# Designs tried in a protein design run: peptides against a protein of PDB entry 3T6J. Part 42

Target 1, 375 residues: chain A of PDB entry 3T6J
Amino acid sequence: PIVESYIGFIESYRDPFGSRGEFEGFVAVVNKAMSAKFERLVASAEQLLKELPWPPTFEKDKFLTPDFTSLDVLTFAGSGIPAGINIPNYDDLRQTEGFKNVSLGNVLAVAYATQREKLTFLEEDDKDLYILWKGPSFDVQVGLHELLGHGSGKLFVQDEKGAFNFDQETVINPETGEQIQSWYRSGETWDSKFSTIASSYEECRAESVGLYLCLHPQVLEIFGFEGADAEDVIYVNWLNMVRAGLLALEFYTPEAFNWRQAHMQARFVILRVLLEAGEGLVTITPTTGSDGRPDARVRLDRSKIRSVGKPALERFLRRLQVLKSTGDVAGGRALYEGYATVTDAPPECFLTLRDTVLLRKESRKLIVQPNTRLE
Target 2, 372 residues: chain A of PDB entry 3T6J as posed
Amino acid sequence: PIVESYIGFIESYRDPFGSRGEFEGFVAVVNKAMSAKFERLVASAEQLLKELPWPPTFEKDKFLTPDFTSLDVLTFAGSGIPAGINIPNYDDLRQTEGFKNVSLGNVLAVAYREKLTFLEEDDKDLYILWKGPSFDVQVGLHALLGHGSGKLFVQDEKGAFNFDQETVINPETGEQIQSWYRSGETWDSKFSTIASSYEECRAESVGLYLCLHPQVLEIFGFEGADAEDVIYVNWLNMVRAGLLALEFYTPEAFNWRQAHMQARFVILRVLLEAGEGLVTITPTTGSDGRPDARVRLDRSKIRSVGKPALERFLRRLQVLKSTGDVAGGRALYEGYATVTDAPPECFLTLRDTVLLRKESRKLIVQPNTRLE

## One batch from the design tools (peptide; aimed at target 1 V142)

Design b2_p17_6_s2 (made by RFdiffusion4, then SolubleMPNN; from b2_p17_6, 8 letters changed)
Fold by OpenDDE base, seed 1:
Structure b2_p17_6_s2 (fold): chain B 375 residues (1-375), chain A 17 residues (1-17)
Amino acid sequence: as target 1 above (375 residues)
Amino acid sequence: MTLVAGDVYPTSEELTD
């Protein structure tokens, strides 16, 4: 078997300022079958990057072919077990040396092993479809999230010698129609500038890329989905995201007005974006469960994903990228924190929904060390 | 950067806060 591992100070999710890495490590075995799908995705990555909703000037100057593998984790040491990884986390290295992506396949399998009767916040008519396609759709999402999410976009930089990595005279900000007014100075990084929102903001961008690009037929084909299956995968992927946005409320602390999990905050932001799009795309309805206690249902109108959802996400995703590229912290914070704000204002009443989420919370799943053998 | 199934696998900090 092909064994992969890493160890070190890697992820900074536990640092309030997103700068200090947590020491972690894993040992895993390559899943060759699933890796083949990701390899095909890598082969199409350069072309798919062009589908992202920003000008080429906001994308990396040179595409560097990354590695992407699916891994079955044997052991993982850290504060949290990821579903996917994109490393290194340094933008300069990603741009100059490349990066590696991994999907932790068996972690995903465990995470999505949900019993129908325990599946919360979905309509009954969606549950079977969700159960069927949650795993496959998440494979798509992870691949896109890591490879084309974290692996995309350019930071505008002025180096220590005063040179720019972009043409100040010709590059236009697509949001303003003007020349670039801000950039990263020497020594400034994404994390250093955006600080407290950097991790969640980036995860939101990556998740948004996943949702956006999963609509592309080539992506679905790469993962082996066509026709009705492809549409179901798309639907379930989007449905999973909006549901996750609701579930995310668990990780919000009202008393401190803060989020405790970057990815979940990101998913809530996406939910807010899609709710804002209106037109019946997403609906969250408080209900009463069979036990007589509060419950809720999330509805996603499949027919409006492309017509309403995609344009809304496109605009938002472009905005995220432009603000990231230009190092516009003020604009980025205003945008992101605006969507990340949790209040009890109608019609959503998110704080009330949070109580419902907590009430319906299931026991956490635990990963136990697996046995593996050669067949 | 990583993608975490936060609802299933919260970080240690999330559990203690």
Scores: peptide ipSAE 0.036, ipTM 0.703, DockQ to the pose 0.357
OpenDDE base, seeds 2, 3, 4, 5: peptide ipSAE 0.022, 0.031, 0.029, 0.033; ipTM 0.609, 0.691, 0.703, 0.704

Design b2_p17_6_s3 (made by RFdiffusion4, then SolubleMPNN; from b2_p17_6, 9 letters changed)
Fold by OpenDDE base, seed 1:
Structure b2_p17_6_s3 (fold): chain B 375 residues (1-375), chain A 17 residues (1-17)
Amino acid sequence: as target 1 above (375 residues)
Amino acid sequence: MTLLAGEVYPTSEELTD
């Protein structure tokens, strides 16, 4: 078998300022069959990057072919096991040296093991479809999230010598129609500038890229989905995201007005964006469970994903990227924290929904390290 | 950077009960 490993101070999710890495490590075995799908995605990456909703001037100047591998984890030493990884976590290195992507395939498999009777917040008509396509849709989402999410976009930089990595006279901000007015100075990084929102903001951008690009037929074809199957994978991927946005409320602390998990905050933000789009795209309905206690249902109108959802996500994703590229912390914080705000305002009443989410909380899963043997 | 699976995995002790 092909074995991969890494070790070091890598992820900064536990640092409130997004700067200090947690020490972690893993040992994993390459899944050759699934890796082949990601290799096809890599082969299409340069073209797919052009489908993202920003001008080429906001994308990397040179495409650097990344590595992408599906891994079955044997051991993971850390506070949590991810579904996917993109490294390094330095944008300058990603732009100049390249990056590596991995999907932790057996972690995804564990996430798929939800029993139908325990599946919360979905309509009964969606449950079987969700169970069937959750796995495949996650594979698509992870691939896009890592490769084209974290692997996309350019930071505008002025180096120590005063030189810019963009043409100040010709590059136009697509949101303002004006020349670029802000950038990263020497020594400034994404994490150093955006600080407390950096991790969650970037995860939100990457998740949004996944949702946006999963609508592209070429992406679904790479993963082996066509026709009705492709449409079902798209639907379930979007449905999973809006459901996750509701589940995210568990990780909000009202008393402190803060989020305790970056990815869940990101998913809540996406939910808010899609709710704001209106037109019946997403509906959250409080209900009463069979036990007589509060419950809720999330509905996604499949027919409105492309007509309503995609344009809303396009606008939002473009804004995220433009603010990131220009180092506009004030604008970025205003945008992101606006969508990350949790209140009890109608019609959603998110604080009330949070109580429902907590009431319906499932028992924590235990991840047990597997053994391996020669046969 | 990482992506968490659809079901929440604890990423810190603060996320564990």
Scores: peptide ipSAE 0.083, ipTM 0.721, DockQ to the pose 0.403
OpenDDE base, seeds 2, 3, 4, 5: peptide ipSAE 0.055, 0.061, 0.082, 0.056; ipTM 0.715, 0.721, 0.729, 0.722; seeds 2, 3, 5 fail the geometry check

Design b2_p17_6_s4 (made by RFdiffusion4, then SolubleMPNN; from b2_p17_6, 8 letters changed)
Fold by OpenDDE base, seed 4:
Structure b2_p17_6_s4 (fold): chain B 375 residues (1-375), chain A 17 residues (1-17)
Amino acid sequence: as target 1 above (375 residues)
Amino acid sequence: MTLIAGEVYPTSEELTD
C-alpha cells in the first residue's frame, strides 16, 4: 500500500496563543477508492475559489494545485485525531509553495456512527434524514473545509525589504471601499498576530466556506449527489452545523470565559451568525424530554438556507477574510469575540442551554488503533 | 490545520471530564 506519514510540531490548538505546536505524528495508508471524490474536487478547485465572497485580490495570486488524499490511519500520536488535515499551517507557505489535504477516512467512519436513540436536539422528523445523510454531508464539508477553506485566501504582507505582495494603489478593501491600510509586517504570522483567536477564527472561516460552497451545484455533483439527494445533503450539512453549534456549549467554561476546543467554538460562532440572520432560519427551542428533564430542539428551515442563510454567511465570511488578509487584529477580535461570547441573555439563554447540553451529553467515543495485514 | 468532528477526541486536555 501507499503509505503517508507526517511528524513534528504541527498543530497549535492547545496553545492559548495559537503559536506553539504540539508534537504529533501519524502513519496511514492511502485509500485509493475514497480519494477519487477529492481528486474531482481538486480538479474544480480553481473555479470554485472564484465563488468565494471576496475579490480575487484577497485570494492567492497563483492557484497551486494541491494534493488531496483519503487516508486510513494506522497509528496516530497526538491529543486528538482529526477528520481532515490541511498542511502546512503557515499561510505564507500555503500561498507560495502550496499545500496538501487529507481526509482521514476511517476516522470519519467512526464519526458517522450515530444511533437514532442517542441522537439529541433534533426534531423527530429530521432524525432519519440526518442519520442517512450525515456521513455523506460530512464528506462534503471536510473536503470543502480543507481544500477551499484552509486552502483559500491571501495574507497581505510587507517583507523585510519593504516590498508588498499586493498593489497598494489598486487593491481595494471591499468592506471599507478604501485602499488597504493594514498588513502583516516581516516576521508577523497569522498565529502570532491573532494569537488567542487565531485557531478558532481560522476554523470558523473554513467551516463557513464549507457551508457556503456546499450550496453550489457543482460541488454536490462532484460528490455524486443530484436532485432531491443534493438538497438533502445541503440541508443535513447545515443542520449538522447548527446542531454542532449547540453541542459546542459543552466545551465552554463559563467560570473562565474560555473555550476549550477551537472547532467547537467556531461552530458556535456560526450558529450565532445564522441565528442573527433571523427570519425563522434557525430556531432553538427548550423542551422537556421524555424523562421529564430539560431538553432542546434545533430546527433549520431548509427553505430559507439560500434566501436567508447564504447572504448572512456570505457577509460574515467576507468580513472574516478581509480582516484576516489585512491583519486587522482589532477588527477581527471584535467581530469574532462578539459572536463567541456566551451569555444567558434572551432569547437564546445560551448558558441555560449549556446546562441542557451537559445533561444530555453522550460519552466520548474511544478510538482504537487498527491493524492491517496482507491477504 | 485540521477539522475535528465533535464525535472524535478533542485536541485539548482541557476537555477531559
Scores: peptide ipSAE 0.079, ipTM 0.727, DockQ to the pose 0.382
OpenDDE base, seeds 1, 2, 3, 5: peptide ipSAE 0.068, 0.025, 0.046, 0.059; ipTM 0.718, 0.612, 0.716, 0.721; seeds 3, 5 fail the geometry check

Design b2_p17_7 (made by RFdiffusion4)
Pose (drawn by RFdiffusion4):
Structure b2_p17_7 (pose): chain A 372 residues (1-112, 116-375), chain P 17 residues (1-17)
Amino acid sequence: as target 2 above (372 residues)
Amino acid sequence: FAGIAGDVFPTGPFVDP
C-alpha cells in the first residue's frame, strides 16, 4: 500500500506483568527505492530459516513473503518511535498466514565522536563508518528472521495437536516432547516478565548469527573490503550495548527496566562465557580523570568461538519456546540476566561508570496535517 | 508478540508545517 497504517493496544513491553498492551497508532508512507533492497531479503528469506540451529520440525510449518517495507513516518502516536517492527503481535497468525516487517526509513535519517564511550580510538572509526549501514542489516534480520522463525507447540481443544508428536524430539534432552502451549495460553501469558526480553534476545541473536552470512551482505551490498567491518561493528555494537544496558537495570529491586537492554546484556554475558579472550571489560580511566571502561572484542575469534556460543544459545532458547517450558527458560535466562559484582568484571561496580557516562536519548518532533 | 527492532525514541509535540 501507498500508505501504511496500524493502531491498537499492541506492544506489551510496559506492563509489569507483560501481558497488557500499550496503545499506539501510526500512519506512514511506503518508500519504494529503499524497499526493493528489502524485498530482495524477503525473496531469499526462505532458505535461511533452515540454517537455524533447530530442525525444520521445530520451525513454522510453511513460510511467507509477509512483507518488508521502508516507511517514511507521518504520525506515530504513543510513547515511542521504533526503528522497525514485526506485527501483528498474535503469534498464531505469525505461523498460520503471516506477519509483516516494517523498517521506518525517516526515523533513521534522524538518529546518527567523544560520545562513543567505552570504545577505543580505533573501533569508533569503524563505528562511525559502518554503524548506519549495518543498522539496516541488524534490523532486517531482527524483524524478519528474529521473530519470523520459531514454532509454537499448542494443544488444541481436543487431545490432538497442531503437530505430529511421535516424530518430534528435543536435541538437548533426546526425549519426546513433554511440554507445550495449551488452549488459551500464549507467550506473554506464560513467560510474562521475561517473555518480552527473552524473545527480543532470541531475535537479536539470530541477527548476529545470520549477519555472519555472505549472502545477506551481498543483499546489502557488502563484501570483500566491505564484508568485514560491517559484521565487526555489528557484533562490537552488540557487546557495547550489553555494557550500556546496566543503566537500565535496577539492582535494589533485582529488576530489569527494559527487554532490549536486558537481552543485550544477556548476549554480552553469553559471549563473555565463551571466553578465549574474545571479549573483555577493562576498568580504565577517561581523559577527564574520572572512571571509565573499554570494551575489547577480538574480531579474529568471531567465527571460531562466538558463533558456537550463539547457535547453542539460539538452539536452547527456541527449544524452550516451542515446548513453552518456563522453568528451563527462566533458569537459563534469569541466570544469564543476573547482575553481580563478581570479577573479573564486577558489573555492580561497572554500572556506576555506565551511569556516569550515561546518555539521555533525544526527542523526535512530529508534523501535523491540516484540513483545508 | 510485537517485535521491535532497534532503538526507540520518544515522541515530540505536533507542529504545523

Design b2_p17_7_s1 (made by RFdiffusion4, then SolubleMPNN; from b2_p17_7, 6 letters changed)
Fold by OpenDDE base, seed 5:
Structure b2_p17_7_s1 (fold): chain B 375 residues (1-375), chain A 17 residues (1-17)
Amino acid sequence: as target 1 above (375 residues)
Amino acid sequence: MTLIAGDVYPVGPLVDP
């Protein structure tokens, strides 16, 4: 078998300022069959990048073909086991040297194991469909998230010699219609500039890319879905995201006004964006469970994903990218923290919903290290 | 950067930023 490993100070999710890496390591075996799907996605990546909702001037000047591999993890040392990884975590290196993507296939498989009776916050009519397509939709989302999410976008930089990596006279900010007014200076990085919101903001951008691009027929075709199956995968992917946004409330600490998990904060932000879109796209309804205690249901109108959801996500995703590219920390923080704010204001009453989420919380899953044997 | 599935909780302690 092909063995892959990495070790070092890699992820900065546990640093309040998003800069200091946590020591992490894994040993894994390559899953060749699953890797083939991601290779097809890589082959289409350059074309798919053009579908993202920002001008080419905000995309990388040169496409660097990355590696994408599905891995079965044998051992993982760290504070959390991810479903996917994009490395390195330095935007400058990703732009100049390239990057690698991995999907932790057997970790995803554990995530797929959901019993129908334990599935919270979904309408009964959606549960069977959700169970059927959760796995496949996760594969799509992880692939897009890592490859085209984290792997997309350009940072505007002025180097130590004063040279810009963009044309100051011709590049226009699509949000303002004006020339670029801010950029990263020498020594400034994404994490150093955006600090406390950097990790969650980037995860939100990557998740949004996944939702946005999964609507493209070519993406679904790459993963082997066509016709009604493709539409179901799309629906379940979006449904999973809005559900995750509700579940995310578990990771908010009201007393400290902070989030404890970057990805879950990101998912909550996306939920807020889609709720703001209105028009009946997403509905969260407080209910009473069979046990007589508070419950809730999330409903996503399938017919409004493209007409309402996509445009809303497009605008939001473009704003995320523009603010990231220009190093506009003030604008980025205002945008992101605005959507990340959790209050008990009607109609959503998110703090009340949080109580419901905590009440309905599933038992923590235990992931056990697999063993290999020579036969 | 990593992606954690919505129904998979971090194994380690959650630390407030």
Scores: peptide ipSAE 0.034, ipTM 0.693, DockQ to the pose 0.159
OpenDDE base, seeds 1, 2, 3, 4: peptide ipSAE 0.030, 0.027, 0.029, 0.030; ipTM 0.697, 0.678, 0.692, 0.692; seed 4 fails the geometry check

Design b2_p17_7_s2 (made by RFdiffusion4, then SolubleMPNN; from b2_p17_7, 7 letters changed)
Fold by OpenDDE base, seed 1:
Structure b2_p17_7_s2 (fold): chain B 375 residues (1-375), chain A 17 residues (1-17)
Amino acid sequence: as target 1 above (375 residues)
Amino acid sequence: MTLIAGEVYPVGPLVDP
């Protein structure tokens, strides 16, 4: 078997300022079959990057072909086991040296073992489809999230010698129509500037890239989905995201006005963006469960994903990238925290919904190290 | 990094309340 491993101070999600890495390590075996799909995605990455909703001037100057491998984890030491990883986490190194992506395939498989009777917040008509395609759709999402999410976008930088990595005279901010007014100075990083929102903001950008690009036929073909299956994968991917946005409320602490998990905050933000789009795209309906206690249902209108959802996400994603590229912390914070705010305002009444989410939550599952057998 | 969405929340980088 081909074995991969890493060890060190890698992820900073537990640092409130997003700067200090947690010590992690894993040992995993390469899944060759799934890795082949990700290799095809890598082969298309340069072209797919052009589909992202920002000008080429806001993308990396040179495409550096990354690695992408599907891994079956044998052991993982850390506070949490991810479904996918993009490293290094330093944007400057990503831009100049390249990056590596991995999908932790057997971790994903564990997440898919949901019992139909325990599946919360979905319409009955969606449950079977959701169960069938949750796994495959999440493979697509993870691939896009890591490779084209974290692996995309340029930071505008002035180096220690005063040189810019962009043409100040010709590069135009697509949101303002003006020349670039802000950038990263020498020694400034994404995490150092955006601080408390950096991790969640970046995860939100990456998740948004996944949703946006999963609509592209070439992406679905790479993963082996065509026709009705491809459309179902798209639908379930988007449905999973909006459901996750509701589930995210578990990780919000109203008394402290803070989020305890960066990815879940990101997913809530995306939910808010898609709700704001209106036109019946996403609907959250409070209900009463069979036990007579509060429940809720999330509905996504499949027919409006491309017509309503995509344009809304496009605008939002472009703004995220432009603010990130220019180091506009004030603008970025205003945008992101605006969508991350949780109130009990109608029509959604998110604080009330949070009570429902907490009422319906399941106990935290433990992941146990797998055994391997030589056949 | 991607963490799993849905009802199965494996051990992840969570800040305990």
Scores: peptide ipSAE 0.052, ipTM 0.714, DockQ to the pose 0.123
OpenDDE base, seeds 2, 3, 4, 5: peptide ipSAE 0.029, 0.031, 0.039, 0.041; ipTM 0.674, 0.701, 0.712, 0.712; seed 5 fails the geometry check

Design b2_p17_7_s3 (made by RFdiffusion4, then SolubleMPNN; from b2_p17_7, 5 letters changed)
Fold by OpenDDE base, seed 5:
Structure b2_p17_7_s3 (fold): chain B 375 residues (1-375), chain A 17 residues (1-17)
Amino acid sequence: as target 1 above (375 residues)
Amino acid sequence: MTGIAGDVYPVGPLVDP
């Protein structure tokens, strides 16, 4: 078997400022069959990057072909086991040396085993479809999230010599119609500038890229989905995201006005964006469960994903990227914290919904490390 | 080195328990 490992101070999710990495390590075996799908995605990456909703001037100047593998984890040491990883978490290295993407396939497989009766917050008519396509749709989402989410976009930088990595005279901010007014100076990084929102903001951008690009037929074809199956994968991927946005409320602490998990905050933000789009795209309805206690249902109108959802996400995703590229912390914080704010204001009453989410919370699954044996 | 935010996709919150 092909064995892969990593070890070191890698992920910064436990640092409130997003700067200090926690010490992590894993040992894994390459899943060749699943890796082949990701290799096809990599082969299409340069073309797919052009589909992202920002000007080429806001994309990386040179595409560096990344590596993408599916891994079956034998051991993992850290605060949590991810579904996917993009490394290194150093932009200078990503730009000069490239990056590697991994999907933790057997971790994902454990995640896919959901019992229908335990599936919360979905309409009954969606449950069977959700169960059927959750796994496949999640593979698509993780692949896009890591490769084209984290792997996309340019930071505008002025180096120590005063040189810019962009043409100050010709590059136009697509949101303002003006020349670029801000950038990263020497020694400034994404994490150092955006600090407390950096991790969640970047995850939100990556998740949004996944949702946006999963609508592209070529992506679905790469993963082996066509026709009705492709449409169902799209629907379930989007449905999973809006459901996750509701579930995210578990990770909000009202008393401290803070989020305890960056990805869940990101998913809540996406939910808010899609709710704001209106037109019946997403609906959250408080209900009463069979036990007589509060419950809720999330509905996504599949017929409005392309007509309402895509344009809303496009605008939002472009704004995220532009603010990131220009190092506009004030604008970025205003945008992101605005959507990340949790109140009990109608019509959604998110604090009330949070109580419902907590009432319906299931026990955390335990992941047990596999044993290898010589036969 | 220029660092960026950690980019891990967590399983736990997306997995129905």
Scores: peptide ipSAE 0.028, ipTM 0.615, DockQ to the pose 0.107; fails the geometry check
OpenDDE base, seeds 1, 2, 3, 4: peptide ipSAE 0.023, 0.024, 0.026, 0.025; ipTM 0.666, 0.629, 0.628, 0.663; seeds 1, 2, 3, 4 fail the geometry check

Design b2_p17_7_s4 (made by RFdiffusion4, then SolubleMPNN; from b2_p17_7, 7 letters changed)
Fold by OpenDDE base, seed 5:
Formats: C-alpha cells, sequence, structure tokens
Structure b2_p17_7_s4 (fold): chain B 375 residues (1-375), chain A 17 residues (1-17)
C-alpha cells in the first residue's frame, strides 16, 4: 500500500488569533479507487476556477496542478479529525509552490452513518433523500472545498523590493469600481492580518465555493452523477449546509460572544446569507417534537437554489474574495462578523433556536482507530 | 486548512476548548 503521513505545527484553529499552529500528525493509506474521482476533478480544476465569481485578476496567475488523494486514516493525533485537508496553510506558498489536497475517506464513511430516527431538523419528506445522498454530496463538497476553495484566489502583494504582483493601473476592484487601494506588504500573511476571523472566514469562503461550483454540470459529471441524481446531490448538499448552519449554534457561546469552532461559524454565516436572500429559499420553523419539547425544521426550496440561492452566494463569495485579496481587514471583519452575529431578534430568534439545538443534540460518536495485520 | 464534518462529529479543532 501507498502510505502517507504528515506531522508538525499545521492547523491554527486552537489559536484565538489564528496564527499559531497546533502540533498534529497522521498516518494513512492511499485509497486508489476513491482517489481516481479527485484526479478527474484536478484535471478540470483550471477550467472550473474560471467559473468562480471574481475577475481573473483576482485568481492565481499560474495554475499549479495539485495532488489530490483519498486517504484511509490509520492514526490521527490532534484536537480534531478532519474530513479533508488542504496544505500548506500559507497562501503565499500555495500561490508560488503549490498545494496538496486529501480527503479522509474512512472519516467521511463514519459521517455517512446516520440513522433516520436520529436526523434532526429535517422535514420528513427530505429524510430519506438526505440519507441516500449525504455521502455522495459530502464527497463533492469536500473535493470542491479543498481543491477549488482553499486552492483558489490571489493575494495582492507588495514584496520587500516594492514590486507588486498585480498591475496597479489596470486592475479594478469589482465591488467598488476603483483601483486597488490595499494589499499585503512583505511579511504580512492572511492569518497575521485577519487574525481572529482568518480561519473561519477562509472556511466560509471554501464552503461557499463548494456550494457554488456544485451547481455546475461538469462537477457532478466528474463524480458520476447525471440527470435526476445530479439534481438530488445538489439539493442534499445545499440542504446539508443550511442544516449545518443551524446545528452550528451549539458552538456559539453567548456569554462570551464568540464561536468555538471555525467551520461551524462559517456554516452559520452561509445560513445567514441564504436567509437574507429571502424569497422562501430557506425557512426555519420552530416546532414541537413528539416528546412535547421544542424542535425545529429547516426547509430548502430546491426550485430556488439557482434562481435565488446562487446569486446571493455569488455576491457574498465575490465580496469575501475581494476583501481577502486586497487585505481589507476592516471591510472583511465588518462583513463577516455582521453575518456571524447571533441575536434573539425576530424572525429567526437564533438564541432561542440555540436552546432547541442544544436540547436536540446527539451524543458524540466515537471513532475507533483501525488496525492492520499481515495474514 | 481542514474540513470537519459538522453533522456527525462537529467537534473539530476548537478555538475555545
Amino acid sequence: as target 1 above (375 residues)
Amino acid sequence: MTLVAGDVYPVGPLVDP
């Protein structure tokens, strides 16, 4: 078998300032069969990057073909086990040297194991479809998130010699219509500038890329879905995201006005964006469970994903990228923290919903380390 | 960067453990 491993100070999720890496490591075996799907995605990556909602001037100048493999994890040491990884975590290195993507296949497999009776916050008519397509939709989302999410976008930089990696006279900010007014200086990084919001903001951008690009027929074809199946995968992927946004409230601490998990904060932000789009795209309805206690239902109108959801996500995703590219911390913080704010204001009453989420919280699953033997 | 499956095992890397 092909064995992969990594070890070091890699992820900064546990640093309040998003800068200091946690010591982490894994040993895994390459799943060749599953990796083939991601290889096809890599082969189409350069073309798919052009579908993202920002000008080419905000995309990397040179496409560097990355590796993408599916891994079966034998051992993982860290504060949490991810479903996917994109490394290195330095945008400058990704831009100049390239990057590697992995999906943790057997971790995803654990995530696929959902019992119908334990599914919270879904309409009954969505549960069977959700169970059927959750796994496949996860594969799509992880692939897009890592490869085309984290793997996309350009940072505008002025180097130590004063040279710019963009044309100051011709590059236009698509949001303002003006020339570029800010950039990263030598020694400044994404994490150092955006600090407390950097990790969650980037995860939000990557998740949004996944939702946005999964609407493209070529993406679904790469993963082997066509016709009605493709539409169902899209629907379940979006449904999963809006549900995750509700579940995310578990990881908000009202007393401290902070989030404890970067990805969940990101998913809540996306939920807020899609709720803001209105027009009946997403509806969260408080209900009463069979036990007589508070419950809730999330509804996503599949017929409005392309007409309402996509445009809303497009605008939001473009803003995320533009603010990231230009190093506009003030603008980025204002945008992101605005959507990440949790209040009890109607109609959503998110703090009240949080109580419901906590009430309906499932027990944490245990992941057991596998063993390998020679026979 | 890592993607954590929030649905089944939402507890990934924590900012405030």
Scores: peptide ipSAE 0.029, ipTM 0.691, DockQ to the pose 0.149
OpenDDE base, seeds 1, 2, 3, 4: peptide ipSAE 0.027, 0.023, 0.025, 0.025; ipTM 0.685, 0.674, 0.689, 0.687

Design b2_p17_8 (made by RFdiffusion4)
Pose (drawn by RFdiffusion4):
Structure b2_p17_8 (pose): chain A 372 residues (1-112, 116-375), chain P 17 residues (1-17)
Amino acid sequence: as target 2 above (372 residues)
Amino acid sequence: TPVPGGPAVEENTDTFH
């Protein structure tokens, strides 16, 4: 459509429980030139789903070209203006017929060297160079194969299923599936507090995982003297964001105030656990004399260590999503999402520095439409 | 006709689901 639109109570992020949605609406025009660079990603999108750490039976049954667009926003009502979105929010539809992927083009043109805190003098160079371009990659993957992948196991009214039970097996356990989503049950209705952050974490993780693929970069025109940087800046940005996320964590209530930032911190912790000097947090001192920190990500160890930690992570997340296992899901997540002062990081002590170097986000003014 | 000066909204660079 020339004009793309949508509205309703949709994103569930701001419900303390995680079910009730917050009302919004948007009207934006579809840009053509930048969209083809996405429709390409859609064309070859079919294969990639099978590169995911879980078998094809643990993935959605068919596939689709649901849609991927680049929208110049006219009116976005509500609290916020996301960079990209995958909707409608009803999973059943995501599997049965389809969904849509939206990359808002003109919001980007808005959001783009001393404020590059927690980086090094190198780094921020590659950051300034490859952040914008890599942003499209991460968004494309986050939206398309982030939530585009995965399959829900649901018990239909009768004792039957939406799948064949005897032929499905859990790679972690080896048994046959003993858990699932029953009638009326949904992602939010079960995982609740964690559902948003957990699902987002999965999407971002698949983002990096497939951001390691030569083909996707060929789609975005990155290879050779190019294919490096973008990937690096992407991962580096992920780990840095994992650091900045401390600001949005409330230690007193032992509660996270956001899904994305929490998810990002979780991915950071998983990478830190992979160890092997791949990632480091240093309690440095800024030129102003106050406290500070430097995030160190060894790029040569990206494929040899970090990737395994990823596909093992995604495999577990997805496995627990399909069977709808809350116990394992939480125990696997809230454990990773835990914030403490234990070394050699002391995140409780780091959080202060994160707050000192904290940023307040900008404001996006919007145009109107007068009737003549 | 487009008229500038509408309401301001906090910037958000995150990708939603």

